# Peptides against a protein of PDB entry 5GWM: the designs that were tried, part 1

No score or structure here was measured in a lab: all are predicted.

Target 1, 52 residues: chain A of PDB entry 5GWM
Amino acid sequence: DSAISKEDEERYQKLVTENEQLQRLITQKEEKIRVLRQRLVERGDAKGTELN
Structure headers, positions and changes below count from the first letter of each chain, unless a header shows other numbers.
Peptide ipSAE is a variant of ipSAE made for these designs: the mean of its two directions, with the distance scale d0 fixed at 1.0 Angstrom where the peptide's residues are scored. Compare it only between designs on the same protein; published cut-offs may not carry over.
The geometry check fails a fold that doesn't show the stated peptide or that is severely misdrawn somewhere.

## One batch from the design tools (peptide; made by RFdiffusion4, then SolubleMPNN)

Design b1_p8_1_s1 (from b1_p8_1, 5 letters changed)
Fold by OpenDDE base, seed 5:
Structure b1_p8_1_s1 (fold): chain B 52 residues (1-52), chain A 8 residues (1-8)
Amino acid sequence: as target 1 above (52 residues)
Amino acid sequence: DRLLKLLE
């Protein structure tokens, strides 16, 4: 029974933590996109190029 | 400009 070394467990936990952080960032960006799309609809500005 | 600030 080759138990996972402490070093391998620490490496795994770093990857898990990084993935959780990245997932939070993705969710935040998705919410920002949702808000921006909603603001575009509310303004009725057919030209995305005129949006300040 | 207000919309661009939401992306920051």
Scores: peptide ipSAE 0.144, ipTM 0.801, DockQ to the pose 0.443; fails the geometry check
Fold by OpenDDE base, seed 4:
Structure b1_p8_1_s1 (fold): chain B 52 residues (1-52), chain A 8 residues (1-8)
Amino acid sequence: as target 1 above (52 residues)
Amino acid sequence: DRLLKLLE
């Protein structure tokens, strides 16, 4: 019965945790992008290019 | 400036 080693399980769990952290960061950046796009639309394209 | 603050 070749159960995975404890070390392999710990490595896997680290990758799972990292993936969850990265997914949270992606969601945060996607929300920032959504807000920025909305602000650009609200200001009009000409003001968006001014990068204020 | 307000858009730059949202990128921080």
Scores: peptide ipSAE 0.139, ipTM 0.797, DockQ to the pose 0.435; fails the geometry check
Fold by OpenDDE base, seed 1:
Structure b1_p8_1_s1 (fold): chain B 52 residues (1-52), chain A 8 residues (1-8)
Amino acid sequence: as target 1 above (52 residues)
Amino acid sequence: DRLLKLLE
């Protein structure tokens, strides 16, 4: 049974950490999109291009 | 303008 090398474990942990960071970034962007959509609704402006 | 700031 070839045990996972230390180098393979370190690579795996880097990918796990990166995935967690990317997931946090996705959540932040999704929240921004939600807020923007809510602001568009609140303005009642069918022309999203007029919203600054 | 406030919406553009949220996109940053």
Scores: peptide ipSAE 0.146, ipTM 0.801, DockQ to the pose 0.425; fails the geometry check
Fold by OpenDDE base, seed 2:
Structure b1_p8_1_s1 (fold): chain B 52 residues (1-52), chain A 8 residues (1-8)
Amino acid sequence: as target 1 above (52 residues)
Amino acid sequence: DRLLKLLE
């Protein structure tokens, strides 16, 4: 019988949770990158190159 | 400095 064991289901759920956490982290980093790129564009001049 | 703080 091809029934998934309780242990296999628990392993699967851990992977799902980890994937969701990693996806949230990716989204947060992508937003940071977007904001930083936007700030570089807005600076547009020699002040933008200071990267402070 | 301001841009570096946003990366953290």
Scores: peptide ipSAE 0.144, ipTM 0.801, DockQ to the pose 0.415; fails the geometry check

Design b1_p8_1_s3 (from b1_p8_1, 4 letters changed)
Fold by OpenDDE base, seed 2:
Structure b1_p8_1_s3 (fold): chain B 52 residues (1-52), chain A 8 residues (1-8)
Amino acid sequence: as target 1 above (52 residues)
Amino acid sequence: EKLLELLK
């Protein structure tokens, strides 16, 4: 019976943790993009050029 | 104004 080695389990857990970190980062960037798009819509074309 | 601050 090829039980998963402790080393393989530790490698797997690192990948799981990295994936969770990347997923949190993606969600944060998606929310930033959403808010920026919403503010561009609210400001209309006349103020959309002042991206400060 | 202040749109680019959200990208930081």
Scores: peptide ipSAE 0.140, ipTM 0.797, DockQ to the pose 0.336; fails the geometry check
Fold by OpenDDE base, seed 1:
Structure b1_p8_1_s3 (fold): chain B 52 residues (1-52), chain A 8 residues (1-8)
Amino acid sequence: as target 1 above (52 residues)
Amino acid sequence: EKLLELLK
């Protein structure tokens, strides 16, 4: 029964917090991609490079 | 217009 050291618990909690932050960032980028794709469809523009 | 602004 090796009790998790305080240092190991603090490291684990940092990784949990970082993972939650990264997950929020992923969701934000996915939504941005969704909106961009939707606007490309709405414009009927096969050339995504002309959409400022 | 301004689709690239969403990537910021």
Scores: peptide ipSAE 0.136, ipTM 0.794, DockQ to the pose 0.277; fails the geometry check
Fold by OpenDDE base, seed 5:
Structure b1_p8_1_s3 (fold): chain B 52 residues (1-52), chain A 8 residues (1-8)
Amino acid sequence: as target 1 above (52 residues)
Amino acid sequence: EKLLELLK
Protein backbone atom coordinates (compact mmCIF):
# COMPACT_ATOMS: atom_id res chain seq x y z
CA ASP B 1 0.00 0.00 0.00
CA SER B 2 1.54 3.31 -1.10
CA ALA B 3 0.93 5.29 2.08
CA ILE B 4 1.87 8.98 1.78
CA SER B 5 5.37 9.46 3.23
CA LYS B 6 5.83 11.63 6.33
CA GLU B 7 7.84 14.06 4.15
CA ASP B 8 4.97 14.33 1.63
CA GLU B 9 2.46 14.97 4.46
CA GLU B 10 4.75 17.69 5.91
CA ARG B 11 5.02 19.29 2.42
CA TYR B 12 1.23 19.17 2.04
CA GLN B 13 0.69 20.82 5.46
CA LYS B 14 3.16 23.61 4.51
CA LEU B 15 1.18 24.27 1.31
CA VAL B 16 -2.12 24.34 3.27
CA THR B 17 -0.63 26.85 5.75
CA GLU B 18 0.80 29.00 2.93
CA ASN B 19 -2.57 28.97 1.13
CA GLU B 20 -4.32 30.15 4.33
CA GLN B 21 -1.73 32.97 4.70
CA LEU B 22 -2.25 34.02 1.07
CA GLN B 23 -6.06 33.98 1.55
CA ARG B 24 -5.66 36.33 4.57
CA LEU B 25 -3.48 38.64 2.43
CA ILE B 26 -6.10 38.62 -0.38
CA THR B 27 -8.84 39.54 2.14
CA GLN B 28 -6.70 42.42 3.50
CA LYS B 29 -6.10 43.79 -0.03
CA GLU B 30 -9.81 43.44 -0.92
CA GLU B 31 -10.75 45.40 2.22
CA LYS B 32 -8.24 48.16 1.28
CA ILE B 33 -9.79 48.31 -2.22
CA ARG B 34 -13.30 48.48 -0.68
CA VAL B 35 -12.31 51.38 1.61
CA LEU B 36 -10.60 53.26 -1.25
CA ARG B 37 -13.66 52.84 -3.52
CA GLN B 38 -15.97 54.00 -0.71
CA ARG B 39 -13.81 57.11 -0.10
CA LEU B 40 -13.79 57.90 -3.83
CA VAL B 41 -17.63 57.66 -3.91
CA GLU B 42 -17.97 59.87 -0.79
CA ARG B 43 -15.69 62.48 -2.42
CA GLY B 44 -17.28 62.23 -5.89
CA ASP B 45 -20.64 63.14 -4.33
CA ALA B 46 -19.19 66.06 -2.28
CA LYS B 47 -16.31 67.82 -4.21
CA GLY B 48 -13.93 67.01 -7.11
CA THR B 49 -10.61 65.17 -6.96
CA GLU B 50 -8.56 65.97 -3.81
CA LEU B 51 -6.67 62.63 -3.68
CA ASN B 52 -4.67 62.92 -0.47
CA GLU A 1 -7.55 63.25 2.56
CA LYS A 2 -5.33 60.22 3.37
CA LEU A 3 -6.33 57.91 0.45
CA LEU A 4 -2.70 57.28 -0.60
CA GLU A 5 -1.81 55.88 2.86
CA LEU A 6 -4.32 53.02 2.33
CA LEU A 7 -2.44 51.84 -0.83
CA LYS A 8 0.65 50.88 1.21
Scores: peptide ipSAE 0.135, ipTM 0.795, DockQ to the pose 0.379; fails the geometry check
Fold by OpenDDE base, seed 3:
Structure b1_p8_1_s3 (fold): chain B 52 residues (1-52), chain A 8 residues (1-8)
Amino acid sequence: as target 1 above (52 residues)
Amino acid sequence: EKLLELLK
């Protein structure tokens, strides 16, 4: 029975942790996009790129 | 106002 090496398990756990961190970052960017889209709709302003 | 601040 080829047990997974300790080094391969440690590499796998690093990838799991990195994936969780990247997923949090994606969620934060998606929420920013949602809020920006909502504010553009609420203003009805075709010039949304000129807004402070 | 403050749309550009959200892009940071």
Scores: peptide ipSAE 0.135, ipTM 0.793, DockQ to the pose 0.393; fails the geometry check

Design b1_p8_2_s2 (from b1_p8_2, 5 letters changed)
Fold by OpenDDE base, seed 3:
Structure b1_p8_2_s2 (fold): chain B 52 residues (1-52), chain A 8 residues (1-8)
Amino acid sequence: as target 1 above (52 residues)
Amino acid sequence: DRLLQLLE
């Protein structure tokens, strides 16, 4: 049986860890976008163009 | 200004 080599398993685990880190970053950016959209609504559309 | 600070 061609068992997966230890090196192949280590490469796979690195990709899994990287994907988990990227998913956390995506979630953080999605929350920032949600908050920014809410603040734009609160300020009204006319002030939203002044990206201050 | 305040909105840009939230992006950082």
Scores: peptide ipSAE 0.150, ipTM 0.802, DockQ to the pose 0.442; fails the geometry check
Fold by OpenDDE base, seed 2:
Structure b1_p8_2_s2 (fold): chain B 52 residues (1-52), chain A 8 residues (1-8)
Amino acid sequence: as target 1 above (52 residues)
Amino acid sequence: DRLLQLLE
């Protein structure tokens, strides 16, 4: 009576997959931000501020 | 330029 339908399970699995994909994307962007911040710190001079 | 390339 309270069993999840096959269609509801398929919808759930799509959301799980999407969430996992988005989480991977977030992690990739966070790493890019980390690297960029690190490069700005390492430059520490006018060359860093040029954003080249 | 190198920093901008890392954003892409």
Scores: peptide ipSAE 0.153, ipTM 0.803, DockQ to the pose 0.420; fails the geometry check
Fold by OpenDDE base, seed 5:
Structure b1_p8_2_s2 (fold): chain B 52 residues (1-52), chain A 8 residues (1-8)
Amino acid sequence: as target 1 above (52 residues)
Amino acid sequence: DRLLQLLE
């Protein structure tokens, strides 16, 4: 029974933590995109070049 | 400009 070494477990946990952090960032960016799209609809600015 | 602040 080759148990996973403590070192391998620590490496795995670092990857899990990083993945969770990245997933939170993705969710935050997706929400920002949603808000921006909603603001564009509300302003009725048909020209993306006039976006302030 | 106000819309760009939402991307920060």
Scores: peptide ipSAE 0.154, ipTM 0.802, DockQ to the pose 0.447; fails the geometry check
Fold by OpenDDE base, seed 4:
Structure b1_p8_2_s2 (fold): chain B 52 residues (1-52), chain A 8 residues (1-8)
Amino acid sequence: as target 1 above (52 residues)
Amino acid sequence: DRLLQLLE
């Protein structure tokens, strides 16, 4: 039987879990970027360049 | 400064 080994299944599940964690981090960073862009628009571009 | 706080 060419069934996947338990070790291969465990490796796969680790990659799935890591992918889910990375996707959560991407979503968090995208939201942070959205907020920062909105703040730059509200403050005007000139104030954004001052890094205040 | 407020933008820098958002980057943290």
Scores: peptide ipSAE 0.142, ipTM 0.796, DockQ to the pose 0.425; fails the geometry check

Design b1_p8_3_s1 (from b1_p8_3 with E6A E7K)
Fold by OpenDDE base, seed 1:
Structure b1_p8_3_s1 (fold): chain B 52 residues (1-52), chain A 8 residues (1-8)
Amino acid sequence: as target 1 above (52 residues)
Amino acid sequence: IEEEIAKL
């Protein structure tokens, strides 16, 4: 009967928690990229590529 | 743009 050890379950739960944290960071970075792309478009249209 | 990026 291949029951996982208590230590293996604790390691798995740590990886699940870390994965959830990393997924939140990915979502935050994707939103940041979206906002940056939008600002590049708006500034390209309004100011002819002025980098500020 | 760089100043605006630093605020995010």
Scores: peptide ipSAE 0.059, ipTM 0.672, DockQ to the pose 0.482; fails the geometry check
Fold by OpenDDE base, seed 3:
Structure b1_p8_3_s1 (fold): chain B 52 residues (1-52), chain A 8 residues (1-8)
Amino acid sequence: as target 1 above (52 residues)
Amino acid sequence: IEEEIAKL
């Protein structure tokens, strides 16, 4: 019965926590990209050429 | 839009 060492379990839990944090950051950046793309469409339709 | 792009 190869039980996982306490050290390997602690390393695994750190990677799980980091992965959850990185996934939240990815979701935030993806939503920001979505909003910027939507603003480009709305401004292209409303103002022809002015981007700010 | 430019200010929001700079914050990515």
Scores: peptide ipSAE 0.074, ipTM 0.688, DockQ to the pose 0.514
Fold by OpenDDE base, seed 4:
Structure b1_p8_3_s1 (fold): chain B 52 residues (1-52), chain A 8 residues (1-8)
Amino acid sequence: as target 1 above (52 residues)
Amino acid sequence: IEEEIAKL
């Protein structure tokens, strides 16, 4: 009588899938931020005051 | 900088 309902299991699986998708998106954004910071450092060293 | 950001 206290078993997880089919509806509760379907809700849980949706949240698991969404969490996995969001974790992939976070990783992609973190890598993009890393690359942008690296390019900003390289340009700051190579171009001085040229902010183009 | 903007042109290199646009390539990402």
Scores: peptide ipSAE 0.056, ipTM 0.663, DockQ to the pose 0.482; fails the geometry check
Fold by OpenDDE base, seed 5:
Structure b1_p8_3_s1 (fold): chain B 52 residues (1-52), chain A 8 residues (1-8)
Amino acid sequence: as target 1 above (52 residues)
Amino acid sequence: IEEEIAKL
């Protein structure tokens, strides 16, 4: 029975933790992109291409 | 908007 070594388990747990952190960061950036797109739409309705 | 993009 090839039991997973303690070192392999520690490596796996680091990757899991990093993946969870990256997933949170992706979600935050996606929400920010959504908000910026919404602001572009709202500005397009109020005054032409004042894209600054 | 450009300032908000720079913070991404």
Scores: peptide ipSAE 0.076, ipTM 0.686, DockQ to the pose 0.530; fails the geometry check

Design b1_p8_3_s2 (from b1_p8_3, 4 letters changed)
Fold by OpenDDE base, seed 1:
Structure b1_p8_3_s2 (fold): chain B 52 residues (1-52), chain A 8 residues (1-8)
Amino acid sequence: as target 1 above (52 residues)
Amino acid sequence: VEAEIAAL
């Protein structure tokens, strides 16, 4: 019965926490991409504005 | 749009 060592459990919990932080960052960037795509569409309908 | 992309 190889009980998971306390050190292995602490290492696993650090990786879970890091993964959750990275997933939050991905979600924030995905929402920013959604907003930028929406603005690109709205500007494309506005005849004569430079895509800046 | 370009300035907002550069800030990602």
Scores: peptide ipSAE 0.071, ipTM 0.713, DockQ to the pose 0.517; fails the geometry check
Fold by OpenDDE base, seed 3:
Structure b1_p8_3_s2 (fold): chain B 52 residues (1-52), chain A 8 residues (1-8)
Amino acid sequence: as target 1 above (52 residues)
Amino acid sequence: VEAEIAAL
């Protein structure tokens, strides 16, 4: 009779949804980091190692 | 680039 309670299932579904939202935020931040790193490389090539 | 880092 150890079925998960309705309250425990609702808590689990909230954690799943939060995890999916956090994974989307991680992906967005990783892409922003990638773009910033690329711009630093392009500026380094254009300005002889000046990182701004 | 620095202004974009501050906006992370």
Scores: peptide ipSAE 0.067, ipTM 0.709, DockQ to the pose 0.549; fails the geometry check
Fold by OpenDDE base, seed 5:
Structure b1_p8_3_s2 (fold): chain B 52 residues (1-52), chain A 8 residues (1-8)
Amino acid sequence: as target 1 above (52 residues)
Amino acid sequence: VEAEIAAL
């Protein structure tokens, strides 16, 4: 029964850290999309059909 | 707004 090597644990921790960073980036982009959609609605209500 | 969306 081979224990997980230190190199395998280090690779795993890098993937965990990268996954957490990507999840934070996704959340930031989702919030940006939400804000931009809200601004699009607010501008659309001010003049019909002006997409800026 | 379209230009801001294209810059995501």
Scores: peptide ipSAE 0.069, ipTM 0.722, DockQ to the pose 0.513; fails the geometry check
Fold by OpenDDE base, seed 2:
Structure b1_p8_3_s2 (fold): chain B 52 residues (1-52), chain A 8 residues (1-8)
Amino acid sequence: as target 1 above (52 residues)
Amino acid sequence: VEAEIAAL
């Protein structure tokens, strides 16, 4: 019977949890990139050398 | 902005 072992299921659930954590981190970084791009657009009239 | 990009 091709039942997944309890150990394989526990390994799978760890990978699912890690993937969900990484996806949340990606979304946070993408939002930060969006905010920084928006600030660059809004400051486009102020010489690019004054962007902190 | 540049310092904030470097901190990503």
Scores: peptide ipSAE 0.074, ipTM 0.722, DockQ to the pose 0.389; fails the geometry check

Design b1_p8_3_s3 (from b1_p8_3, 3 letters changed)
Fold by OpenDDE base, seed 1:
Structure b1_p8_3_s3 (fold): chain B 52 residues (1-52), chain A 8 residues (1-8)
Amino acid sequence: as target 1 above (52 residues)
Amino acid sequence: IQKEIESL
């Protein structure tokens, strides 16, 4: 039974933590995309009402 | 990716 070295376990935990941070960043970017899309719709509707 | 890392 090759027990994982303490150094390998510490490296693994760093990668897990980094992945969690990257997942949070992805979620933040997805929310920003949602907000930008909503603003584009609102501006499109405002231009549509100004042209009509 | 996370599931693959956790499965190692």
Scores: peptide ipSAE 0.078, ipTM 0.702, DockQ to the pose 0.021
Fold by OpenDDE base, seed 4:
Structure b1_p8_3_s3 (fold): chain B 52 residues (1-52), chain A 8 residues (1-8)
Amino acid sequence: as target 1 above (52 residues)
Amino acid sequence: IQKEIESL
């Protein structure tokens, strides 16, 4: 019965915390990508309106 | 699968 050592539990909890932090960072980057895409559309529409 | 997990 390999009881998880205290050190292994502490390592696991660090990985869980890091994974949560990375997931938050991913969400922030996805939102930034969304905003940049929206600005590209708005600029494209502005250029399209100027060409018409 | 559950039996294999319990055998570890």
Scores: peptide ipSAE 0.024, ipTM 0.512, DockQ to the pose 0.010
Fold by OpenDDE base, seed 3:
Structure b1_p8_3_s3 (fold): chain B 52 residues (1-52), chain A 8 residues (1-8)
Amino acid sequence: as target 1 above (52 residues)
Amino acid sequence: IQKEIESL
């Protein structure tokens, strides 16, 4: 059984931590896109009501 | 299908 070297384990743990950070950033960007889309809808509706 | 990678 080739035990994973301590150096390879430390590299793996860094990649796991980076992956978790990137997943948090993806979620934050997806939420920002959702909010921007909602604001575009609300502004479209507001212009429609202002023209009536 | 989990394939075991045996490195020879």
Scores: peptide ipSAE 0.027, ipTM 0.533, DockQ to the pose 0.011
Fold by OpenDDE base, seed 2:
Structure b1_p8_3_s3 (fold): chain B 52 residues (1-52), chain A 8 residues (1-8)
Amino acid sequence: as target 1 above (52 residues)
Amino acid sequence: IQKEIESL
C-alpha cells in the first residue's frame, strides 16, 4: 500500500486551504448581491445599479 | 446612486 508522499499531502493541504478561502469569498459576494437586490426591491428604483 | 467598487 503506497502511502501518499509527504510532499503530495502538503500540496493537497494547500489546495484545501485555497478552496476554503475561495468558498468564503464566494459566500461574501453572494451575501452582498443578496443585500443589493433587496435594496433595489425596497427602493422600487427601476434604475438598475450600473456595476462600474 | 451608491457606487460600489468591488474588488474580486
Scores: peptide ipSAE 0.086, ipTM 0.719, DockQ to the pose 0.162

Design b1_p8_3_s4 (from b1_p8_3 with E6K E7K)
Fold by OpenDDE base, seed 1:
Structure b1_p8_3_s4 (fold): chain B 52 residues (1-52), chain A 8 residues (1-8)
Amino acid sequence: as target 1 above (52 residues)
Amino acid sequence: IEEEIKKL
């Protein structure tokens, strides 16, 4: 049975930690997109054409 | 739009 080396385990744990950080950043950007879309809808109802 | 992005 080829046991995973300690070095390969440390590399794996670094990638897992990085993936969790990137997933948190994705969720934060998705929430920003949601808020912006909502504000664009609300402004579209109030002023028919000026997206500044 | 750009000014709303800068506030988030």
Scores: peptide ipSAE 0.059, ipTM 0.660, DockQ to the pose 0.632; fails the geometry check
Fold by OpenDDE base, seed 5:
Structure b1_p8_3_s4 (fold): chain B 52 residues (1-52), chain A 8 residues (1-8)
Amino acid sequence: as target 1 above (52 residues)
Amino acid sequence: IEEEIKKL
């Protein structure tokens, strides 16, 4: 039985937890992007060029 | 908008 070591299990669980935190951060950034895009549309093209 | 982009 190739049971993984306790150290390998702890390393795996850290990577899983980090991945879940990164996924939450991605979702938060995507929501910020959504809000910024909405404000760009509401302000019209003339203010979209002020972002350059 | 630029100041909010800097916070992403």
Scores: peptide ipSAE 0.076, ipTM 0.678, DockQ to the pose 0.577; fails the geometry check
Fold by OpenDDE base, seed 4:
Structure b1_p8_3_s4 (fold): chain B 52 residues (1-52), chain A 8 residues (1-8)
Amino acid sequence: as target 1 above (52 residues)
Amino acid sequence: IEEEIKKL
């Protein structure tokens, strides 16, 4: 049975850890977008177009 | 919008 090399396991674990970090960042950005969209809807279209 | 972004 050809077990994966220690170097390949370490490379895999680095990619898994990086992927988990990127997924957390995506979720944080999606929540910020959701909150901003909600605030723009509540203010009405006229204030959303001022880009301030 | 910038002031709303700064509050997040």
Scores: peptide ipSAE 0.057, ipTM 0.661, DockQ to the pose 0.702; fails the geometry check
Fold by OpenDDE base, seed 2:
Structure b1_p8_3_s4 (fold): chain B 52 residues (1-52), chain A 8 residues (1-8)
Amino acid sequence: as target 1 above (52 residues)
Amino acid sequence: IEEEIKKL
């Protein structure tokens, strides 16, 4: 029976926690981009559209 | 957006 070692479980949980932190940061940046795009549309300022 | 994700 290939029981996952305690060390492999601890490595996996670190990666899961890091992935959840990165996903939260992505969501926060996407919301900031959405709000900035909306404000540019509302102002009629077409010059902000080169956001990669 | 993709270039900003690559910096995380």
Scores: peptide ipSAE 0.083, ipTM 0.715, DockQ to the pose 0.082; fails the geometry check

Design b1_p8_4_s1 (from b1_p8_4, 5 letters changed)
Fold by OpenDDE base, seed 5:
Structure b1_p8_4_s1 (fold): chain B 52 residues (1-52), chain A 8 residues (1-8)
Amino acid sequence: as target 1 above (52 residues)
Amino acid sequence: LLEELEKL
C-alpha cells in the first residue's frame, strides 16, 4: 500500500484550495454579466442610450 | 456600461 506522501497531499490541498477560489471568481463574474445584461435590457426600453 | 465590463 503506497501511502500518499505528505508532499503529494500538500500539493493536492493547494489545487483544491485554488479550484475553490477560481470557482468563486467564476460565479462572481457570471453574476456581474447577468446584471450587465439586465441593465442593457432595461436601458433598451429607454430610447436613446449611448452604450458608453 | 463599458466601465463595468473593464472591471471583470
Scores: peptide ipSAE 0.085, ipTM 0.699, DockQ to the pose 0.325; fails the geometry check
Fold by OpenDDE base, seed 2:
Structure b1_p8_4_s1 (fold): chain B 52 residues (1-52), chain A 8 residues (1-8)
Amino acid sequence: as target 1 above (52 residues)
Amino acid sequence: LLEELEKL
């Protein structure tokens, strides 16, 4: 019976934690992209001139 | 707006 070693379980849990952190970062970047696209549209509709 | 893109 190949029980998963404690070391393999600790490696797996590190990868799970890293994946959850990266997924949170992706979601934050996606929301930021959404907000910036919305501001680009609103500025395009209100003033065709100053994207600072 | 450009300054917010640089922070991505």
Scores: peptide ipSAE 0.082, ipTM 0.700, DockQ to the pose 0.324; fails the geometry check
Fold by OpenDDE base, seed 4:
Structure b1_p8_4_s1 (fold): chain B 52 residues (1-52), chain A 8 residues (1-8)
Amino acid sequence: as target 1 above (52 residues)
Amino acid sequence: LLEELEKL
C-alpha cells in the first residue's frame, strides 16, 4: 500500500513552491528581454548601424 | 543599448 508519507508530501510541496517562484523569475527575465528587443528594433529603425 | 543589457 504505497501511501505517500507526510514527509514526502511536504518535500513535494516545497519543490512545487520553488518551481512557481522560479517560473515567476523566468517570466520577469523574459519580459525584460522583450523590452530590450523592442528598444533594439526602435533604434534599428532610427540608425542603420550603431550598436552602442 | 549595451548598458541596458548589463542590467539584465
Scores: peptide ipSAE 0.075, ipTM 0.693, DockQ to the pose 0.300
Fold by OpenDDE base, seed 1:
Structure b1_p8_4_s1 (fold): chain B 52 residues (1-52), chain A 8 residues (1-8)
Amino acid sequence: as target 1 above (52 residues)
Amino acid sequence: LLEELEKL
């Protein structure tokens, strides 16, 4: 029974923290994509709106 | 709208 070294626990906790940060970033980008898609729909319904 | 895509 090799107890997890303090160094291995610190590495694991860094990976957990990084994963949580990346998940928050993914959610933020997904919401931004949703908003941009919604604006594309609203502009597509408006006859003559530029998609710039 | 394109300027907001570039900020992704």
Scores: peptide ipSAE 0.083, ipTM 0.699, DockQ to the pose 0.318; fails the geometry check

Design b1_p8_4_s2 (from b1_p8_4, 5 letters changed)
Fold by OpenDDE base, seed 2:
Formats: structure tokens, sequence, C-alpha cells
Structure b1_p8_4_s2 (fold): chain B 52 residues (1-52), chain A 8 residues (1-8)
């Protein structure tokens, strides 16, 4: 009977929580990129492309 | 922006 141990379940739940946190960060960075690209388009100035 | 992406 391959019952997942309580330890394996706790490890899995940590990975799920970490994945959800990383996914929120990805979404925040994607929105930041979108906003910065939009500002570059609106300004028409090629001088805004110092993406540090 | 690149420095901020390296924090992921």
Amino acid sequence: as target 1 above (52 residues)
Amino acid sequence: LEEELQKL
C-alpha cells in the first residue's frame, strides 16, 4: 500500500506553496514588462531602452 | 529591469 507519508505530504504542500508564490512573482514581472514597453511606445523615444 | 528579473 503506497500511502504517501505525512512527511512526503508536507514536502508536497511546501512545493505547492512555493510554486504559487513564484507564479505570483512571474505575473508581477510580466505586468512590469508590459507597463515599461507601453511607456516606451507612448514616448516614441528609443532612449528609454536602458533596461537595467 | 534585468537586475530585478534575476531575483526570481
Scores: peptide ipSAE 0.094, ipTM 0.733, DockQ to the pose 0.085; fails the geometry check
Fold by OpenDDE base, seed 5:
Structure b1_p8_4_s2 (fold): chain B 52 residues (1-52), chain A 8 residues (1-8)
Amino acid sequence: as target 1 above (52 residues)
Amino acid sequence: LEEELQKL
């Protein structure tokens, strides 16, 4: 049974941490896109269609 | 709105 080396465990933990950070960033960007789309709808009701 | 898109 080749136990996972300490180096392989440290590499895995770096990838897990990076993945968690990237997932948080994705969620933040998705929420920002949702807010911007909502503001476009609210402004479209107040000013007829100037998509510049 | 364009300035908010550039910060994405």
Scores: peptide ipSAE 0.076, ipTM 0.692, DockQ to the pose 0.349; fails the geometry check
Fold by OpenDDE base, seed 4:
Parts: structure tokens; sequence; C-alpha cells
Structure b1_p8_4_s2 (fold): chain B 52 residues (1-52), chain A 8 residues (1-8)
């Protein structure tokens, strides 16, 4: 029976917490990309070539 | 819009 050590459990919980923080950051970046793409589409309907 | 893309 491989009993996980208390130190290994504490390391695992730190990695879980870090992964949750990184996942929140990814979701925030994905939403920012979505909003910027939507604004690009809304501007594209006015003239299809002023991407400067 | 481009300035917001550089802040990603």
Amino acid sequence: as target 1 above (52 residues)
Amino acid sequence: LEEELQKL
C-alpha cells in the first residue's frame, strides 16, 4: 500500500492550486481574444481593409 | 484595437 507522504500531499495540493490559477488566467485571455475578435468583425462591416 | 492585442 503506497501511503502518500504528508510532504507529497502538500506538493500535490500546491500544484492543484497553481493549475487552478493558471486555468483562470487562460479563461481570462480567451475571453479577451473573443472580445477583440468581435470588435474586429463589427469594424470589418464598415470597411474590409483598414487593419492598421 | 491593435494596442489591446499587444497587451495580451
Scores: peptide ipSAE 0.072, ipTM 0.693, DockQ to the pose 0.353
Fold by OpenDDE base, seed 1:
Structure b1_p8_4_s2 (fold): chain B 52 residues (1-52), chain A 8 residues (1-8)
Amino acid sequence: as target 1 above (52 residues)
Amino acid sequence: LEEELQKL
């Protein structure tokens, strides 16, 4: 049974931590998009859709 | 609002 090396475990834990950080960043960006879309709806005027 | 989209 090839026990996972300490180096492989440390690499795995870095990837898990990075994945958790990226998932938090995705959630923050999704919430920001939601808020911006809501502000566009509340303004009710086509001036918010000048996506230049 | 565009400036806030560009910061994403």
Scores: peptide ipSAE 0.080, ipTM 0.703, DockQ to the pose 0.351; fails the geometry check

